# Peptides against a protein of PDB entry 3OGK: the designs that were tried, part 136

Target 1, 307 residues: chain A of PDB entry 3OGK
Amino acid sequence: ATPDRLSRRFPNLRSLKLKGKPRAAMFNLIPENWGGYVTPWVTEISNNLRQLKSVHFRRMIVSDLDLDRLAKARADDLETLKLDKCSGFTTDGLLSIVTHCRKIKTLLMEESSFSEKDGKWLHELAQHNTSLEVLNFYMTEFAKISPKDLETIARNCRSLVSVKVGDFEILELVGFFKAAANLEEFCGGSLNEDIGMPEKYMNLVFPRKLCRLGLSYMGPNEMPILFPFAAQIRKLDLLYALLETEDHCTLIQKCPNLEVLETRNVIGDRGLEVLAQYCKQLKRLRIERGADEQGMEDEEGLVSQRG

## One batch from the design tools (peptide; made by RFdiffusion4, then SolubleMPNN)

Design b1_p21_3_s4 (from b1_p21_3, 10 letters changed)
Fold by OpenDDE base, seed 1:
Structure b1_p21_3_s4 (fold): chain B 307 residues (1-307), chain A 21 residues (1-21)
Amino acid sequence: as target 1 above (307 residues)
Amino acid sequence: KSRVEIGKEIRERGIVYEWEE
């Protein structure tokens, strides 16, 4: 479909999802044709799709100019922007979005590749937005944003229910967790080893409604921080956890209400057996190849096709 | 390997198995 055909057929379109051609890796997300660029779509949105409030770009090239045009065209009418595995923009584009779209409810840039110029976009979001429900920059690399801004967002956005972040030190998010009283989902962060303070994370207090969780780099020493609320966990992202097969078994056994599990093949057949035994409400299982295949996997850490 | 490096490597490997009810 072409942008002009879409607008002619659906002038009152409220939600648009565009998918670029699948790519094997993020470095291959450069389309050969114009169809991979959002530019013509943004032009059409700006001119003819005046009711559009939700935009989802997946695996597309998005420039700062595209984001700026979209932001100005939709302004406070834009409720959802998802830059899903996109590339081509900088934090200036994000700044434009949050500056002009002050009532945005969902902002996603998960697995997007971008150039980071500064942390102003998150600061601007923190200063002016009270509408956010979902903030997701999971599996991105931000080095210039402040955990304090995230805390401010949590304090000001009472409807904030899902936050996925990059590699923030979890201890820097203590204030965020305290402020995010209605948070149901959290993914990301960074759990770091400290030989001098092995229990530095044991006093972490999570939001009371938290039921969808993925803590990056969580090892067996940190895993017990989940035990007090493991029974309420419905979704667990262990893709970036540093858990062995036995650790998986231990944790899964404590999550009888688990509905979604994302993990690596380190779970093994044994972990899958435990999962089947204890997690009767499981609806989705995703197993990816992990870096642990290259050296640490014993025979029990492999998932066979027999599961 | 740093924990961050491990995470980056995991992202590149893709899906082995996916089941959804």
Scores: peptide ipSAE 0.088, ipTM 0.737, DockQ to the pose 0.555
Fold by OpenDDE base, seed 2:
Structure b1_p21_3_s4 (fold): chain B 307 residues (1-307), chain A 21 residues (1-21)
Amino acid sequence: as target 1 above (307 residues)
Amino acid sequence: KSRVEIGKEIRERGIVYEWEE
């Protein structure tokens, strides 16, 4: 479909999702008219799709100019922006979005690649937004944003229910967790090793409604921090956890209400057996290959055709 | 390898199995 044809057919369109070609193709010299650029769509949105409140770009090339145009065109009417695995923009584009779209509820840039100029976009969001429900920059690399701004967002956005972040040190997010009283989902962060202080995370206080969780780099020493509320966990993202097969078994046994599990092949046939035994409400299971499993000699740490 | 380094390597994804009711 073309942008102009879409607007003619659906002038009152409220939600738009565009999917580009595979991301790998976007790193090469690409013709401007290959269909991977959002520019013609943003132009059409600005001119003819005046009721659009939700935009989802997946694997698209997005420039700062595109984001600026979109932001100004939709302003406070924009409720959802998802830059899913996109590229081509900088944090200036994000700043434009949060500056002009002050009632945005969902902001996602998961797995997007961008140039980071500063942390102003998150600061601006913290200073002016009170509507945010979902913030997701999972699997991104921000080095210039502040955990304090995240805390401010949690304090000001009382409907904030889902937050996924990059490699923030978890201890820097103590204030955020305290402020995020209604948070149901958290993914990301960073649990770091400290041989001299193995229990440095044991006193972390999580939001009381937390039930969807994925802590990056969580090892067996940190895993017990989940045990007090393991029974209320419904979704686990263990993709970036550093758990072995037996650790998976230990955790899964404590999560009888688990509905969604995402993990790596390290769960093994044994882990799958335990999962089947203890998690009767499981609805979705995703197992991915990881680089760490390639050299594993323990056959139990692999999912076989029997699993 | 540091935990962060391990995590970065894991980012190379490949679906082995997916099940949904």
Scores: peptide ipSAE 0.150, ipTM 0.758, DockQ to the pose 0.475; fails the geometry check
Fold by OpenDDE base, seed 4:
Structure b1_p21_3_s4 (fold): chain B 307 residues (1-307), chain A 21 residues (1-21)
Amino acid sequence: as target 1 above (307 residues)
Amino acid sequence: KSRVEIGKEIRERGIVYEWEE
């Protein structure tokens, strides 16, 4: 569909989701520039889609100018912006969004590639937004943003329920977790091994309502931090955890209410058996190939076709 | 390899299996 056709047919459209490339395009089968620019869509949104409050771009090329135009066109009417696996923008574009769209509820940049100029966008969001419910820059590389701004967001946004971040040191997020009283989902962070202080994370306090969790780089030494609330975990993201098959078994046994599991092939047939035995409410299972698969050595760490 | 490096390598890999009820 062309932007013009969409606006003519649905002038009162409130939600728009655009997919720029099929999954197959990830393998360079389709040129990146083929139908992937959001510019014509942003133009149409600005001119003709006055009731649009939710925008989801997936695998699109998005420039700072596009974001600026979108931000100014929708302003406080924009409630949701998802830049899902997008590219072409910088943090200046994000700054424009949060500056002009002060009532935004969902801001997602998961797996997007961008040029980071500064951390002003998150600071601006922290200073002016009280409406945020979902913040997601999972699997991104922001190095210039401050965990203090995240804490401020948690303090000011009472409806904040889901936060997914990049590689923040988890200990820097202690204040955030304390402030985020209604947080139900957290993914990301960075758990760093310290041989001299193996228990440095054991006193980490999570929000009481937390039930969807994915801690990046969580190893077996850090895994016990989940045990006090493992029974309330409904979704677990272990894609970036550093757990072996046995560790998976240990953790899964403690999560009887697990509904969604995302992990790597390291879970193995053994882990899947344990999962089937203990997690009777499981609705979704995602298994990815991890770096651990290159080590063909441990047969137990491989999911066989028998599963 | 640092944990971060390991994580980056994992991110570059594709989905092997997905099941949803």
Scores: peptide ipSAE 0.125, ipTM 0.732, DockQ to the pose 0.504; fails the geometry check
Fold by OpenDDE base, seed 5:
Structure b1_p21_3_s4 (fold): chain B 307 residues (1-307), chain A 21 residues (1-21)
Amino acid sequence: as target 1 above (307 residues)
Amino acid sequence: KSRVEIGKEIRERGIVYEWEE
């Protein structure tokens, strides 16, 4: 479909999801003739889609100008913006979004490639937004944003239920976790090795409603921090965990209510057996390649869909 | 390799298989 055709057919469209082509290389290597630019769509949104409150760009090229135009066109009517695996923008574009869209509920930049100029966008969000429900910049690299702003967001946004972040030191997020009383999902952070302090993270306090979790770089020494609420866990993202096969088995056995598991092939046949034995409510299983750890590579035929 | 470096490498890896309910 073309932007003009869409707007003519559906002038009262409230939600738009645009998908670019699958990623073959780095986003910045996408040629102009690829057709993945959002510019014509943003133009159409600005002019003709006045009811649009949810925008999801997946694998699209998005410029700061595009974001600025979108932000100004939709303003407080924009409730959801997902820049899913997008590229071409900087944090200036994000700043424009959060500046003009004060009532945004979902802001996602997961796996997007961008240039980081400063941390103003998160600060602005923290200072003015009270509507945020979902914040997701998982698998991104922000070095200039402040954990304090994240804490402020948690404090001010009572409906904040899902937060996925980059490589924040988890200990810097203690205040965030305390403030995020209604948080159900957290992914990201960074559990850093400290040989001198093997139990560095054992005193972490998580939000009471937390049930979807993915702690980056979680090893067997940190894994026990989950045990007190493991039975509450419904989703685990272990893609970036540093767990061996037996560690997977240990954790999985403690998560009988697990519905979604994302991990690497290090889980092995044994891990899958344990998963099948203990996690009867499993709905989704994602296995990625992992050559970095010892373990048997699982075959697709070993995993069956569960009702 | 640092944990962060390992994580970055993992991010570039492809999905082997996935199923959903």
Scores: peptide ipSAE 0.123, ipTM 0.708, DockQ to the pose 0.453

Design b1_p21_4_s1 (from b1_p21_4, 9 letters changed)
Fold by OpenDDE base, seed 3:
Structure b1_p21_4_s1 (fold): chain B 307 residues (1-307), chain A 21 residues (1-21)
Amino acid sequence: as target 1 above (307 residues)
Amino acid sequence: FPNLEEFELVEPTAAQLRRRA
């Protein structure tokens, strides 16, 4: 499809999703410059798609200029922007988005590659937005943003229900969790094991409605922090947890209402058996074959046809 | 899994691998 054909056929389009690259499995076979530029689409959005409120770019090249043009064209009418596995922009582009689109509800940059100039975009978002429902920069590397701004966002955005972040020290997010009263989903953070203080995280207070969770680097020593509310967990992201097969079994047994599990093959056939036994409401199961498990002799950490 | 609607067995992306490292 071409941008011009889209606008002619659907002048009242509200949601647009563009995919600029083929399947992920082919990335290693495709030059880095392979992909779609969003520029012609942003031009068409600006000129002819005046009712567009949701934009999802997946695996596309997005420049700061593209983001700036989009931001100014849609302004407060833009409710959703998803930069899913995109590249080519900097935090200046993000700053433009949050500056001009003050009523944005969903902002996603998951797995996007960008140049980080500063943390101003998150600060600006914190200062002016009260509409956010979903904030997702999972699997990104922001080193210059402040957890205090995240806390401010939580305080100001009463409808904030899903937040996925990078590697913030989880203790720095205590204020965020206290402020995010309606939060249902959290992924990311960083749990750092301290042998001298094994209960370092035991006093973490999570939002009362939290039911979708993925804590990065959560090991067996930290896992008990979930036990008080494990029965209400409906989705677990264990892709970046440091749990072995037995740890998976322990946690799964405590989550009888689990509907979605994302994990690595470390769960093993044993973990899958436990999952089948205790999680009768399971709807989706995603297992990644970890490269780290290449060479583990432990047969328990492998998912076979039995699972 | 009586209610299983979707099952995926996939290889991790490069970004996912970087986060585990």
Scores: peptide ipSAE 0.217, ipTM 0.800, DockQ to the pose 0.678
Fold by OpenDDE base, seed 5:
Structure b1_p21_4_s1 (fold): chain B 307 residues (1-307), chain A 21 residues (1-21)
Amino acid sequence: as target 1 above (307 residues)
Amino acid sequence: FPNLEEFELVEPTAAQLRRRA
């Protein structure tokens, strides 16, 4: 499809999802700079798609100029922007989006590659947005953003239900969790083991409605922080957890209402058996083969055809 | 899994691998 054909066929289009690079790009089989630029689409959006409120770019090249043009063209009419596995922009482009699109509800840049100039975009979002429902920069590397801005967003955005972040120290997010009263989903953060202070995370208070969770680097020592609300967990992202097979079994037994599990092959056939036994509501199961598993030939850490 | 609607066994993406590292 071409931009001009789309606008002629659907002049009142409200939601646009563009997929650039093929799925093979997920495995670095295609150079990062190969694929579709959003520029012609942004031009078409600006000129002819005046009712567009949702934009999802997946695996596309997006420049700061593209983001600036999109931001100015749609302004407060833009409710959703998803930069899903995109590249080519900097935090200046993000700043333009949040500056001009002050009523944005969903902002996603999960797995996108960008140049980080500063943390101003998150600060601007915190200062002016009260509409945000979903914020997702999962699997990104921001070093210049402030956890305090995230807390401010939680305080000001009453409808904030899903937040996925990079490697913030989880203790820096205490204020965020206290403010995010309606939060249902959280992914990311960083749990850092401290031999000298093993209980440093035990007093972490999560939002009462939290039911979809993925804490990065959560090990067996930190896992008990979930036990008080494990029965209400509906989705677990354990892809970046530091749990072995037995740890999976322990946690799964405590999550009888689990509907979605994403984990690594370390769950093993044993973990799958436990999952089948205790999680009767399971709807989706995603298992990734980790590089760490190539060395552990132990039967317990491998999902076989029997599992 | 009586209610299982979707099962995926996949290799991780490069971005996912970098985060685990």
Scores: peptide ipSAE 0.221, ipTM 0.799, DockQ to the pose 0.758
Fold by OpenDDE base, seed 2:
Structure b1_p21_4_s1 (fold): chain B 307 residues (1-307), chain A 21 residues (1-21)
Amino acid sequence: as target 1 above (307 residues)
Amino acid sequence: FPNLEEFELVEPTAAQLRRRA
């Protein structure tokens, strides 16, 4: 399809999803120039798709100029922007989006590659947005954004239900969790083991409605922080947890209402047996085969045809 | 799994691998 053909056929289009070519799965390298350019589509959106409120770019090249044009063209009518595995932009482009699209409800940059200039985009979002429902910069590398801005967003956006972040120290998000009263989903953060303070996370208070969770680097020592609300958990993302097979078994037994599990091959056939026994509501199961687990020859940590 | 609707066995992307390291 071409942009001009799309606008002529569907002048009242409200939602657009564009998919670029799949990136080559290269170890430690994803070429930034891989994918299609959004420029011709943004031009068409600006000129002819005046009812568009939802844009999803997947594996596309997106420049700051593209984002600026999109932001100005759609302004407060833009409700959803998903930059899914995109590249080519900087935080200046994000700043333009949040500056001009003050009623945006969904903002996603998951797995996108960008140049980080500053944290102004998140600050601007915190200062002006009250509509945000979903914020997702999971698996990104922001180093200049403030957890205080995230807390401000939680305080101001009463409909905020899903937040996925990078490697914030989880203790820096205490204020965020306290403010995010309606939060149902949280992924990311960073749990850092401290041998001298094994209970440093035991006082962490999660939002009362939290039921979809993925804490990065959660080990068996931190896992008990979930036990008070484990029966409430509907989705677990354990892709970046530091749990072994037996740890999976321990946690799964406490989550009888689990509907979605995403984990690594380390769950093993044993973990899958426990999952089948205790999680009768399971609807979706995703197992990732990490390179670190490809060399395991023992029965523990291998998913086979038996599981 | 009586209610299982989707099962996916996948290889992680390069970005996902970097996050685990």
Scores: peptide ipSAE 0.219, ipTM 0.791, DockQ to the pose 0.637
Fold by OpenDDE base, seed 4:
Structure b1_p21_4_s1 (fold): chain B 307 residues (1-307), chain A 21 residues (1-21)
Amino acid sequence: as target 1 above (307 residues)
Amino acid sequence: FPNLEEFELVEPTAAQLRRRA
């Protein structure tokens, strides 16, 4: 499809999803420029797709100019922007989006590659947005954004239900969790083991409705922080948890209502057996292969046909 | 898994690998 053909065929289009690259590109097997640029699409959106409120670019090249044009063209009509595994922009482009699209409900940059100039985009979002429902910059490398802005967003956006972030120290997000009263999903953060303070995370208070969770770098010492609400957990992302097979078994047994599990092959056949025994509501299971501490060398840390 | 709708065994993306490192 071409932008021109799309607008002519669907002048009242409200939602657009563009997929620029095949799945193989996720392994850097295809050049970055393969699949094209969003520029011609943004031009068409600006000129001819006046009812468009949702834009999802997946594996596309997106420039700051593209984002600026999109932002100005759609303004407060833009409710959803997903930059899914995109590249080519900086935080200036994000700033333009949040500056002009004050009623954006979903902002996603998951696994996008960009140049970080400053944290102004998140600050601007915090200062002016009250509509946000989903914020997702999971698997990104932001270092200049403030957890305080995230807290402000939680305070101001009462419909905020899903937040996925990078490597914020979890203790810096205490204020965020307290403010995010309706939060159902949280992924990311950073749990950092401290031998001198083994219980530094034990007093973390999570939002009462939290049921989809993925804490990065959560080890067996931190895992107990989930136990008070493990029965309400519906989705676990353990891809970046530091859990061994036994730890998986321990946690899974406490999550009888688990519907979605994403983890690594360290779960092993034993973990899968435990999962089958205790998680009768399981709908989706995603296991990533790869290097694990116990991984390829331990039979119990491998998923076989037995599991 | 009586209610299992989707099972996926996959290799991680490059970005996912970087986060684990």
Scores: peptide ipSAE 0.226, ipTM 0.806, DockQ to the pose 0.757

Design b1_p21_4_s2 (from b1_p21_4, 14 letters changed)
Fold by OpenDDE base, seed 2:
Structure b1_p21_4_s2 (fold): chain B 307 residues (1-307), chain A 21 residues (1-21)
Amino acid sequence: as target 1 above (307 residues)
Amino acid sequence: LPSLEEFELRERTAVEREIFS
C-alpha cells in the first residue's frame, strides 16, 4: 500500500500499523539500515489523517525528524505510539514525542535501537504526563534515565497498568513499586546475586495487582520472592531468568492460574509435564532456543517430541 | 496441554541474545 492511497480510502483512520523489515533483518542477515522508512507515512499522517490516535511502527526506520513531525501533527490527540523493533532515532526524538503528546497513554520502544543522548525524555514524561497506561522499553539499553522519574510517573499516572523496563537494579525500583498501585504487569529490571547477602531481595514489595511478571536475571535464590503471590500470576516471562529445569518445576507448581508462559528450552520435557499437570488454564506457551543452551546435552534440559 | 491455544518455538533475535548475554 501507499500512504496517499491509504488516506484516500480511509480519511478517518484512527489506528495504523506498519511493518517494514523482514524478520531476517533482526538476525543481521541484512544491514540494519535496510528496510522501510516511515517518512512518507508521517507526511501523509500530518497532512491527511487528522483523526489518527494510534501509530505502530514495526521494524521501520524512524528518524528524529519523523518523530518531531508526528508529534507536532498529532499533539495531544496521539494516544498510542509503538516503535517496535525500530531504528534510526535518538532520545531527542523521544523527547519531542513526550513534549508535544502530553496525553499519550501507550509509549513503546521495545527492542528498538537508538542513540542515547540523555534521560530528558523520561524526565519530561514524568513532569507532564498523567495519562500513561502502558510504558514499554523492554529489551533496550538506557543508561542515562532515572528510576526516580519512573517513580514520579507511577505517582502521577494512576491508570498505569503495564511497565516494561531495561536493566534497572530492582532495589532502585522500590519507590516505583510502592507508587504504582494499579500496576498489573512488570517486566525487566535486574536482579544481582550477592552471595554475602542472600536475603537481599526478600523484603521487596510488589504492587498488589501484579499478575504478569518477568524479572531479568532471576535465579533460584531470588525466585522465592514470587511465592507469596504465585497463585495470582497469570503470565510469566522467564526468557531472561536464570532458572534450570528443576527451578521451573518448582515455580510452575506454585502458579496454578498461569495462562501465558514464555521461557527457554531449559524447561525441558520434565518442565512441560509439570506445566500440564498444574497449569490447567495455560493458553499460550512460547519456547525460545537460546544461545546459552546450544550444545546442551542434558536430556531434561531440552524440549523433545515427548514434550 | 488441553487448554493450550498457541505454541511457539523459535530462536532469539540478535538483539535478544545481546541483552541476555
Scores: peptide ipSAE 0.051, ipTM 0.661, DockQ to the pose 0.760; fails the geometry check
Fold by OpenDDE base, seed 3:
Structure b1_p21_4_s2 (fold): chain B 307 residues (1-307), chain A 21 residues (1-21)
Amino acid sequence: as target 1 above (307 residues)
Amino acid sequence: LPSLEEFELRERTAVEREIFS
């Protein structure tokens, strides 16, 4: 498929999703053709796809110039931008997007690799956007953004329902959670164990509608913070939790309405048995093997045909 | 898992491993 063919066939296209080469190729090889770069597509969007409101780039090379062109071309008509596992841009590109696309509803940079210059993009988003519904920079490294801006976004964007973030100390997000009254999904953050203060996180108040959750670095000592609303949890992301097999069993037993589980193979056959026993509404199960599980010979932490 | 509609077993990506580590 070529950009020009797309626009000729679908001049009124509303949504576009492009998939580039595998991520390994993006880092190790200079693309041999335009297929890895969004540039020709952005050009076509700017010229001929005037009704496009949703753009999803997956594993593409995206430059700041590309983002700037896209932002200016679509402006407030752009409702969704997903930079899914993309690379090549800096926070200046993000700044351009949020500056020009002030009605954006979905902004995703999950697993994207970028150069972080400053936190201005999130600040700009906080200052001017009231439309945001989904914000996702899960599995990214933003060190220069402010939790206060996230709180401001929650306060101003009353339709905000899903937020996935990188490493924020969860206690710094107290104001965010208080402001995000309609939030249904939260992933990310950082829980830091304190042996001297085991109750460090016990007073966290989560949004009342929260039902999809993934807290990074959540260990067995922090897990009880979920118990008060475990029955309403529909989706659980435990990929970056610090839970062992038995911890999984404990939590799963408290989530009878669980529909989606994402976890590591540490859940084991034991955890899968418990899952089958207690989670009768489970629809999707994702299990990943990570480097930390390599070489593990403990049967409890291994997924086999038994589970 | 009688209600299971989708199952995925895969290796964690390099990016995911880096974030988790």
Scores: peptide ipSAE 0.063, ipTM 0.671, DockQ to the pose 0.621; fails the geometry check
Fold by OpenDDE base, seed 4:
Structure b1_p21_4_s2 (fold): chain B 307 residues (1-307), chain A 21 residues (1-21)
Amino acid sequence: as target 1 above (307 residues)
Amino acid sequence: LPSLEEFELRERTAVEREIFS
């Protein structure tokens, strides 16, 4: 569809989701003139889609100018912006969004590629937003944002329920977790093993309602931090955890209410057996073939036809 | 698992088949 056709057909459109490029492997097969840029869509949104409150761009090219135009056009009417696996923008574009769209509820940049100029966008969001429900910059590389701003967001946004971040040191998020009283989902962070302090994370206090979780680089020494509320866990993202097969078994046994599990093939047949035995409410299972499979073809820590 | 609604697997094991049966 073209932007013009969309606006003519649906002048009162509230939500727009655009899917651009297919998987990167097919990038070279896409004609150069294929609609990968959001610019024409942003123009149409600005001119003709006055009721649009939700925008989801997936695998699109988004410039700072596009974001600025969108921000100014929709302002506080914009409730959702998802830049899902997008590219072409900088943190200046994000700054424009949070500056002009102060009532935004969902802001997602998961797996987007961008140039980071500063951390002002998160600071601005922290200073002026009280509506945020979902913040997601999972699998991104923000080095200039402050965990203090995240804490401020948690304090000010009482409806904040889902936060996915990059590689913040988890201990820097202690204040955030204390403030995020209604948080149900957290993914990301960084757990860093310290041989001299094996229990450095053991006293972490998580939000009481937390039930969807994915801690990056969580190893077997850190895993016990989940045990006090493991029965409450409904979703686990272990894709970036450093757990072996037996570690998976240990954790899974403690999560009888698990509904969604995402992990690597290291879970193995044994882990799957344990999963079947203890997680009777499992609704979704994702097993990603990762680096663990390389060289482990004959090992137990591999999902195979042996079971 | 009777509650299973979705799965994403590259290779399905016998155990997985049992879970999703």
Scores: peptide ipSAE 0.056, ipTM 0.589, DockQ to the pose 0.206; fails the geometry check
Fold by OpenDDE base, seed 1:
Structure b1_p21_4_s2 (fold): chain B 307 residues (1-307), chain A 21 residues (1-21)
Amino acid sequence: as target 1 above (307 residues)
Amino acid sequence: LPSLEEFELRERTAVEREIFS
């Protein structure tokens, strides 16, 4: 499919998702000579797709110029922008998006690679947006953005339900959590163990509606902070947690309403058995092989019961 | 797990094969 063909066939298109580096089955959908650049699509969006509200680029090359063109073309009509595993842009491009698209509801840069020039984009978003529902820069690294801006966003965007961030120190997000009264999902952050202050995180207060969670670097010492609301957890991302097999068992047992689990193979056969036993509502399970296979407590030969 | 709708695994353990095969 070409951009021009798309616009001719669907002039009233409201949502567009483009995937770069297509699988063999998708070769007929994206011309090979495109190289994964969004530029031709952005041009077509600007000229002919006037009803477009949602854009999702996956594994595409996106320049600041592309983002600027998109931002100006769609302005407040743009409600969703997902830069999923994209590359080629800087925070200037993000600034353009949030400056011109002030009614954006979903902004995602998860796993994208970019050059960070400053934190202005988040500040601008904080100053002017009241519509944001989903903010996701999970598995990214921002060093120049302020947690205060995130707090401001939470305060001003009453419909904010999902926030995934990079490596913010969790204690710096206390104000954010307090302000984000309707937050249902949080992923990311950074838990940093302090031997001299073992109770460092014990006073963390999470939003009351929080039910989808993934705290980065959460170890067994920090895990108890989840126990007061473990029963309401429906999705758990443990990919970046520092939990061993037994820790998984402990936590899973406390999450009877778990619907989605993402974790590493450290969960082991034992963890899977516990999962099957206690999580009867589990809908999705993702297990990634990690370098911590040596830390598994169970043998591969063990067999668990089906849940 | 009768409620399971989606399973993603890169490498299956013996338990995983038993449960999800």
Scores: peptide ipSAE 0.052, ipTM 0.583, DockQ to the pose 0.217; fails the geometry check

